Peptides against a protein of PDB entry 3QIS. Designs and how they scored, part 102

Target 1, 334 residues: chain A of PDB entry 3QIS
Amino acid sequence: PSLELSRREFVFENVKFRQLQKEKFQISNNGQVPCHFSFIPKLNDSQYCKPWLRAEPFEGYLEPNETVDISLDVYVSKDSVTILNSGEDKIEDILVLHLDRGKDYFLTISGNYLPSCFGTSLEALCRMKRPIREVPVTKLIDLEEDSFLEKEKSLLQMVPLDEGASERPLQVPKEIWLLVDHLFKYACHQEDLFQTPGMQEELQQIIDCLDTSIPETIPGSNHSVAEALLIFLEALPEPVICYELYQRCLDSAYDPRICRQVISQLPRCHRNVFRYLMAFLRELLKFSEYNSVNANMIATLFTSLLLRPPPNLMARQTPSDRQRAIQFLLGFLL

## One batch from the design tools (peptide; made by RFdiffusion4, then SolubleMPNN)

Design b2_p14_6_s1 (from b2_p14_6, 5 letters changed)
Fold by OpenDDE base, seed 5:
Structure b2_p14_6_s1 (fold): chain B 334 residues (1-334), chain A 14 residues (1-14)
Amino acid sequence: as target 1 above (334 residues)
Amino acid sequence: MSFEELLEEMKPPK
């Protein structure tokens, strides 16, 4: 069996968070026998492609002189955004198209990724006074390394960090401040806030706006700005409540005094973001007659974003653990 | 502190 491929080299320019790109090619059975094709893992890989890439179809059967179109889809989700922002991974892959009892055909994937404030750590964003697209990639790596070291120091030492000649970090990321400032000014009376989905085109405009500028106003509907805040919190490499405090939050869920003590042990940026968001959500609840928002809905929604189980415990989360996590957050909303 | 006061206290420099 043999195949003819219309193209073997693919370039995905200016790949962005949540923006789908597609490239297509044709395969043709130029042999005299039917053939089965499949994309297969390389020798050291568990998957035929990286998490941000997909082939459709990834397998199939071709009669003699039959042709099929294959789509290569590039999509950066929350699961790939952090490693692409840091430059640990890149828009590069090799696909192996295997032909049963035939040859392997290699496809080269290349391109460039544009960094996002989505999927960047709270610690790095607090050190970032300019939009992420204005920050050199080398400086992004240094900011993540410095942010990791500062987090570890904040956990181990009550020692006041020597406010050395490094610029003072922001109290909260500018991106979170801008989203909450907009929602507070324009969305407190918005019916079905956090219940109605945003528009995908408006979400992309909001992401691009926050990555490239410091706007006076965020573009899009109140629903799109509200969903952008949820996407931002979901995409964080570490949740607003650090993974190390997860179990202590569940254990304290029915003691409001212990809950406040647990939050006081968060790194400064995480603690500031948590207190800022809880203050905003309590303000939003005063307008419940207008916006249809209640404490149980907000606690249920934001608990999954702010208080995520550590990756090693995710598969073991019980309904009791979820209820304790909701009760923990309710103690800050009421 | 009102939420407006907290919002201004947390405001990033321009």
Scores: peptide ipSAE 0.559, ipTM 0.959, DockQ to the pose 0.941
Fold by OpenDDE base, seed 1:
Structure b2_p14_6_s1 (fold): chain B 334 residues (1-334), chain A 14 residues (1-14)
Amino acid sequence: as target 1 above (334 residues)
Amino acid sequence: MSFEELLEEMKPPK
């Protein structure tokens, strides 16, 4: 069996968080026999491609002189955004198109990723006074390393923040501040806030706006700005309530005093973001007659974002654990 | 502290 490929090199320029890019190529059976093709894992890989890449179709059958179009789809989700922001991963891959009883065909994928404030840690963002696209990638790596070290020091209660460090971190990420400031100013009376989806185009504009600028006004509808806040919280590599405190939140869920004590043990940036968000959500609840927002809806929605089970416990989350997690947040909304 | 006061306290420098 033999295949002809119309292209073998693919370049995905300016890949962004949640922005789908597609490149297409054709494969043709130029042989005299039917052939089966499949994308196969490289040696030591479990998957035929990186998580941000997909081939469609990834397998198929071709009669002699048959041609099929294959789409290579690049999409950076919340599952890939963090490792791409840090430069731990890159828009580079090699696909192996295997022909049954034939040879392998190698496809080269390359490109560049544009960093996002989405999927960046709260600690790193608190150190970023400028939009992330103005920050050199080398400095992003340093900020993540420094952020990890500061988180560890904060959890260990060892060193008071040396007041002499020339640049104090932000109290909250500017991106969260901007989203919440916008929602507070313009969305408190928005009917069905957090219940109506945003527009995908507006979400992309909001992401691009926050990545590239410090706007006076966020573009898009209140629904898109609200959903952008949810996406931001969902994309955090570590949730606003750190994984280390997850079980303690569940155990304290019915004791408001212990709940507040648990939150006091969060790293400074996480604690500030949590308090800021809870204050905002309590403010929205005052406008429930206008925005149709209630405490149970908000607690249910934000629990999955703010209080995620650690990866090792995700598969074990019980309905009781979920209810305790909701109850924990309710104690800050009521 | 009102939410508006908290918003100003948490405001990033321009």
Scores: peptide ipSAE 0.555, ipTM 0.958, DockQ to the pose 0.946
Fold by OpenDDE base, seed 2:
Structure b2_p14_6_s1 (fold): chain B 334 residues (1-334), chain A 14 residues (1-14)
Amino acid sequence: as target 1 above (334 residues)
Amino acid sequence: MSFEELLEEMKPPK
């Protein structure tokens, strides 16, 4: 069997978080026999491609002189955004198109990723006074490394944050501040806030806006701005309530005093973001007559975002654990 | 502190 490929080199320019890109190519059976093709893992890989890449179709049969279009889809989800932001991973891959009883055909995937404030740590974002696209990639790496070290030092109570005035971290990420400021100003009376989904185009505009600028106003509907806040919180590599405190939050869920003590042990940026969000959500609840938002809905929605189980416990989360997590947040909303 | 006062306190520098 033999294949002809219309293209073997693919360049994905300016790849962004949640923005689907597609490149297409054709494969043709220029042989005299039917052939089966498949994308196969390289020797050391479990998957035929990186998590941000897919081929469609990834396998199939071709009759003699048959041609099929293959789509290479690049999509950076919350699962790949952090490693791409840090430069640990890149928009580079090699796909192996295997032909049964035939040859391997190598496809080169390349491109560039544009960093996002989505999927960046709260610690790094608190050090980032400018939009992420204005920050050199080398400095983003340094900020993530320093942020990790400062988080660990803070948790260990080893070193007070050096309050050097020029290098003082933001109290909260500017991106969270901007989202919440907008929602407070314009969305408190929005019917079905956090219940109506945003528009995908508006979400992309909001992400691009936060990555590239410090806007006076966020573009899009209140629903899109609200969903952008949810996406931001979901994409955090470390949730607002650090994984280390997850079990203690569940254990304290019915004691408001202990709950506040647990929150006081968060790293400064995480603690500030938590308190800021809880203050906003309590403010939003005052407008429940207009926005149809209630404490149970908000607690249920934000629990999965703010109080995520550690990856090793995710498969073991019980309905009781979820109810305790909701109860923990309710103690800050009421 | 009102939430508006908290917003202004937490505001990033321009």
Scores: peptide ipSAE 0.549, ipTM 0.957, DockQ to the pose 0.932
Fold by OpenDDE base, seed 4:
Structure b2_p14_6_s1 (fold): chain B 334 residues (1-334), chain A 14 residues (1-14)
Amino acid sequence: as target 1 above (334 residues)
Amino acid sequence: MSFEELLEEMKPPK
């Protein structure tokens, strides 16, 4: 079997978090026999491509003189955003298009990623007084490496945060502050807040706005701003309640005193964000007559975002664990 | 502390 490929080199410029890009090419069976094609893993790879890339179709049959369009889709989800923000991964890959009993065809994927405040750690964001797109990539790497070290120092309670340093971290990320400030000012009376989905175009505008500026007003509907907050919390590499405290939150779920003690052990930025969000959500609940928001809905929604099981336990989360996690959060909303 | 007071306390410097 033999194929002709219309293109073998693909460039994805300015790849952004949650923005789908597509490049298409054609494969044609210029042979005299039917052929099966598939994208195959390279030696030692588990997948035929990186998590942010897909081919559609990734396999198929071609009759003699048949042509099929293949879409290469680049989409940075929460699963790839952190490693792309850090520069640990890049918009580069090689795809192997295999023919059964035939040849391998190599496709080169390249491009550039634009860093996002989404998928960046709370520790790193607390050090960023400017939009992430204004921060040199070299400094982002340093801030992420330093973020791990400061998380560890904060957990160890070893370093009094020097209150006088010009480089004092923010109490909360500016992005969270901006989202919550907007929601508090404009969305407390919004019917079905956190129940109605945002618009995808507006979500992209909000993400781009937070990545590139410090706006006085966030663009988009209240629903889109509310969903952007959820996406932000979901995309955090370390959830607002650190993975190390997950089990202790479940164990304390019915003891409000122990729950508060567990939260007091969070790193400063995580603790501040948690308290800030809980204060906001309690304020939002006062407007339940207008916004249709109740404590059970909010606890159910935000528990999955704020109190995530560690990756190694995610597949093992029981309905009892989920109920305990919800109960833990309810103790801060009521 | 009201939420408004907390919001202003948590405000990032310009």
Scores: peptide ipSAE 0.556, ipTM 0.958, DockQ to the pose 0.945

Design b2_p14_6_s2 (from b2_p14_6, 9 letters changed)
Fold by OpenDDE base, seed 5:
Structure b2_p14_6_s2 (fold): chain B 334 residues (1-334), chain A 14 residues (1-14)
Amino acid sequence: as target 1 above (334 residues)
Amino acid sequence: MSFAELLAAMRPPA
């Protein structure tokens, strides 16, 4: 069997978080026999492509002289954004299109990624006084490494050594401050806040705005700004409540005193963000007659974002664990 | 402290 490919080189310029890009090509059976094609893993890979790439269709049959269009879809989700922001991964891959009883065809994928404040650690963002797109990539790497070391020192209760004038970190990321400032000013009376989805185009504009500027006003509807806050919290590599404290939050869920003690043990930036968000959400609950927001809805929604199980426990989360996690947050909303 | 006062106190430097 044999194929003809209309294209073998694909370039994805200016790839961004949550922005789908598509490139298409045609394959044709120029042989005299039916053929089966499939994308196959390279040697030592478990998947035929990186997590941010997909082929559609990824397999199929072609009769003699038949043609099929294949879409190559690039989409950076919360699962790929962190490694792309750090430059640990890049918009580069090689796909192997295999023919049953035939030869392999290689496709080259290349491009560039534009870093986002979404999927960046709270520790790194507290050190970023400028928009992430103004920060050199080399400095982003240094900020993530320094942020990891500072998290570890904070967990160990080590006194900061009087090493040189490291600029004092922000109390909370500027991006979280901007989102909450907007919602507090404009969304307290918004009907169905956090219940109505935002618009995808507005979400992209909000992400681009936060990545490139320090705006006086965030663009888009209150629903889009509210959903952008949820997306931001979901995309954090380490959740607002660090994985190390997850089980202790569940164990303390019915003792409000112990819950406050557990939160006091968070790294400074995580603790500040948690207290800030809880203060904001308690403020929104005062407007429940206008915004239809109640404590049970908010606790249920934010629990999955703020109090995530560690990756090794994700598949084992019980309904009892979920209820304890919700009860933990309720103790800060009521 | 009101939430408005907390928001102002946590404002990033310009």
Scores: peptide ipSAE 0.506, ipTM 0.949, DockQ to the pose 0.940
Fold by OpenDDE base, seed 2:
Structure b2_p14_6_s2 (fold): chain B 334 residues (1-334), chain A 14 residues (1-14)
Amino acid sequence: as target 1 above (334 residues)
Amino acid sequence: MSFAELLAAMRPPA
């Protein structure tokens, strides 16, 4: 069996978080026998492609002279965004299109990723006074390394180095501030806030806006801005409540005094973001007659974002653990 | 401190 491929080299320019890109090519059976094709893992790989890449179809049969279109889909989710932002991974892959009893055909995937404030650490974002797209990639790496060290120092209760006034971290990421400022100004009376989904196009515009600028006004509906805040919190590599404190939050869920003590032990950036978000959400709750937002809804929604189980415990989360996590958050909303 | 005051106090530098 043999195949003819219309293309073997694919370039995905300006790949962005949550923006689907597609490249198509054709494969044709130029042989005289039916053939089965499949994308196969390379030696030592578990998957035929990186997590941000997909082939559709990834396998199939071709009769003699049959042609099929294959879509190569590039999509950076929350699961790939952090490693692409850091440059640990890149928009590069090699696909092996295997032909049963035939040859292997190699496809080269290349491109560039545009960093996002989504999927970047709170610590790094607190050091970024400019939009992430204005920050050199080399400096992003340095900021993540420095951010890790500052997180560790904060957890160890080490005195912060008296960094010069120019290098002083933001109290909260500017991106969170901008989202909350918009929601506070324009969305307090928005019916069904956090209950109505945003528009995907508007979400992309909001992400691009936050990655590239410091806007006076965030584009899109209040629902899209609200959902963008949720997506931001979901995409954080470390949740607002650090994994190290997860169990202590559950254990303290019914003691408001201990809950406050646990939060006081968060790294500075995380603690500031938590307190800021809780203050905002308590403000929204004053407008419940207009926005239909209640404490139970908010606690249920934000608990999964702010108080995520550590990866090793995620599969073991009980309904009791979830209820404790909600109760923990309720103690800051009421 | 009102939330508006908190928001203003936490504003990133321009």
Scores: peptide ipSAE 0.492, ipTM 0.947, DockQ to the pose 0.904
Fold by OpenDDE base, seed 4:
Structure b2_p14_6_s2 (fold): chain B 334 residues (1-334), chain A 14 residues (1-14)
Amino acid sequence: as target 1 above (334 residues)
Amino acid sequence: MSFAELLAAMRPPA
């Protein structure tokens, strides 16, 4: 069997978080026999492509002189955003299109990724006084490495933050501050807040706005701004409650005193963000008559975002663990 | 401290 490919090189320019890009090509059976095609893993890979790439269809049959369109879809989810932001991964891949009893065809994927404040650590964002797109990539790498080291030092209580006024980290990321400031000003009376989904176009505008500017006003509906906050929290590489404290939060869930002690052990930026969000959510609950928001709904929603199980435990989360996690947050909302 | 006061106190520098 043999194939003709209309294209073998694909360039995805300006790839952004949550923005789908598609490139299409055709494969044609120029042979005299039916053929089965499939994208196959390279010798050392478990998957035929990187997590941010997909081929559709990834397999199929072609009769002689049949042609099929294949879509190459690039989509950076929460699962790929962090490694792309750090430059650990890049918009580069090689796909192997295999023919049964035939040849392998290599497809080259290339492009560039535009960093996002989504999927960036709280520590790094607290050091970023400017929009992430204004920060040189080299400095982003340094900020992530330094942020890891400072998280570790903060957990060890070893170093007082040198009060040098220019280098002092923000108390909370500007992006979180902007989202919450907007929601507090404009969304406290919004019916079905955090219950109605945002618009995808508005979400992209909000992400681009936060990545490129420090706006006076966030674009989009209150629902889109609210969902952007949820997406931001979900995309954090380390959740607002650090993975190291997850089990202790569950164990303390019914003791409000111990819960507060656990939160006090968070790194400064994480602790500030947690307290800030809890203060905002308690404020939002005062408007429950207008916004239909209640403590159980908010606790249930934000628990999955703020108090995530460590990756190694995620598949083992019990309904009891989830209920304890919800109870932990309820103790800060009531 | 009201939430408005907290929000103001946590404002990033311009």
Scores: peptide ipSAE 0.503, ipTM 0.949, DockQ to the pose 0.918
Fold by OpenDDE base, seed 1:
Structure b2_p14_6_s2 (fold): chain B 334 residues (1-334), chain A 14 residues (1-14)
Amino acid sequence: as target 1 above (334 residues)
Amino acid sequence: MSFAELLAAMRPPA
């Protein structure tokens, strides 16, 4: 069996978080026998492609002289955004199109990723006074490494950060501040806030706006700005409540005093973001007659974002654990 | 501190 491929090289320029790109090619059975094709893992890989890439179809049959279109879809989700922001991963892959009892055909995937404030750590963002697209990639790596070291130091040493000549970190990421400032100014009376989905086009505009500028106003509807805040919190490499404190939050869920003590042990940026968000959400609850926002809805929604189970415990989360996590957040909303 | 005051106090430097 043999195949003819219309293309073998694919370039995905300016790949962005949550923006789907598609490239298509054709494969034709130029042989005299039916053939089965499949994308197969390379040696030592578990998957035929990186998490941000997909082939559709990834397998199939071709009769003699039959042609099929294959779509190569590039989509950076929350699961790939962090490693692409840091440059740990890149928009580069090699696909192996295997022909049963035939040859392997190699496809080269290349391109460039544009960093996002979405999927960047709270620590790095607190050090980032300019939009992420203005920050050299080399400096992003340094900011992440330094942020990791400062997080570890802040967990180990209650040493006041020496007020040395290094530029003082932001109290909260500017992106969170901008989202919350907008929602506070314009969305407190928005009916069905956090219940109505945003528009995908507006979400992309908001992401691009936060990645490239410090706007006076965020573009899009209040629903899109609200959803952008949810997406931001979901895309964090570590949740606002650090994984190390997850179990302690559950264990303390019915003791408001212990809950506050647990939060006090968060790294400074995480603690500031948590307190800031809780203050904002309590403010929104004053407008419940207008925005239909209630404490149970908010606690349920934000629990999955702010108080995520550690990856090693994710598969073991019980309904009781979820209820405790909700109760933990309720103690800060009421 | 009102939320508006907190928001102002947490404002990033321009």
Scores: peptide ipSAE 0.503, ipTM 0.949, DockQ to the pose 0.945

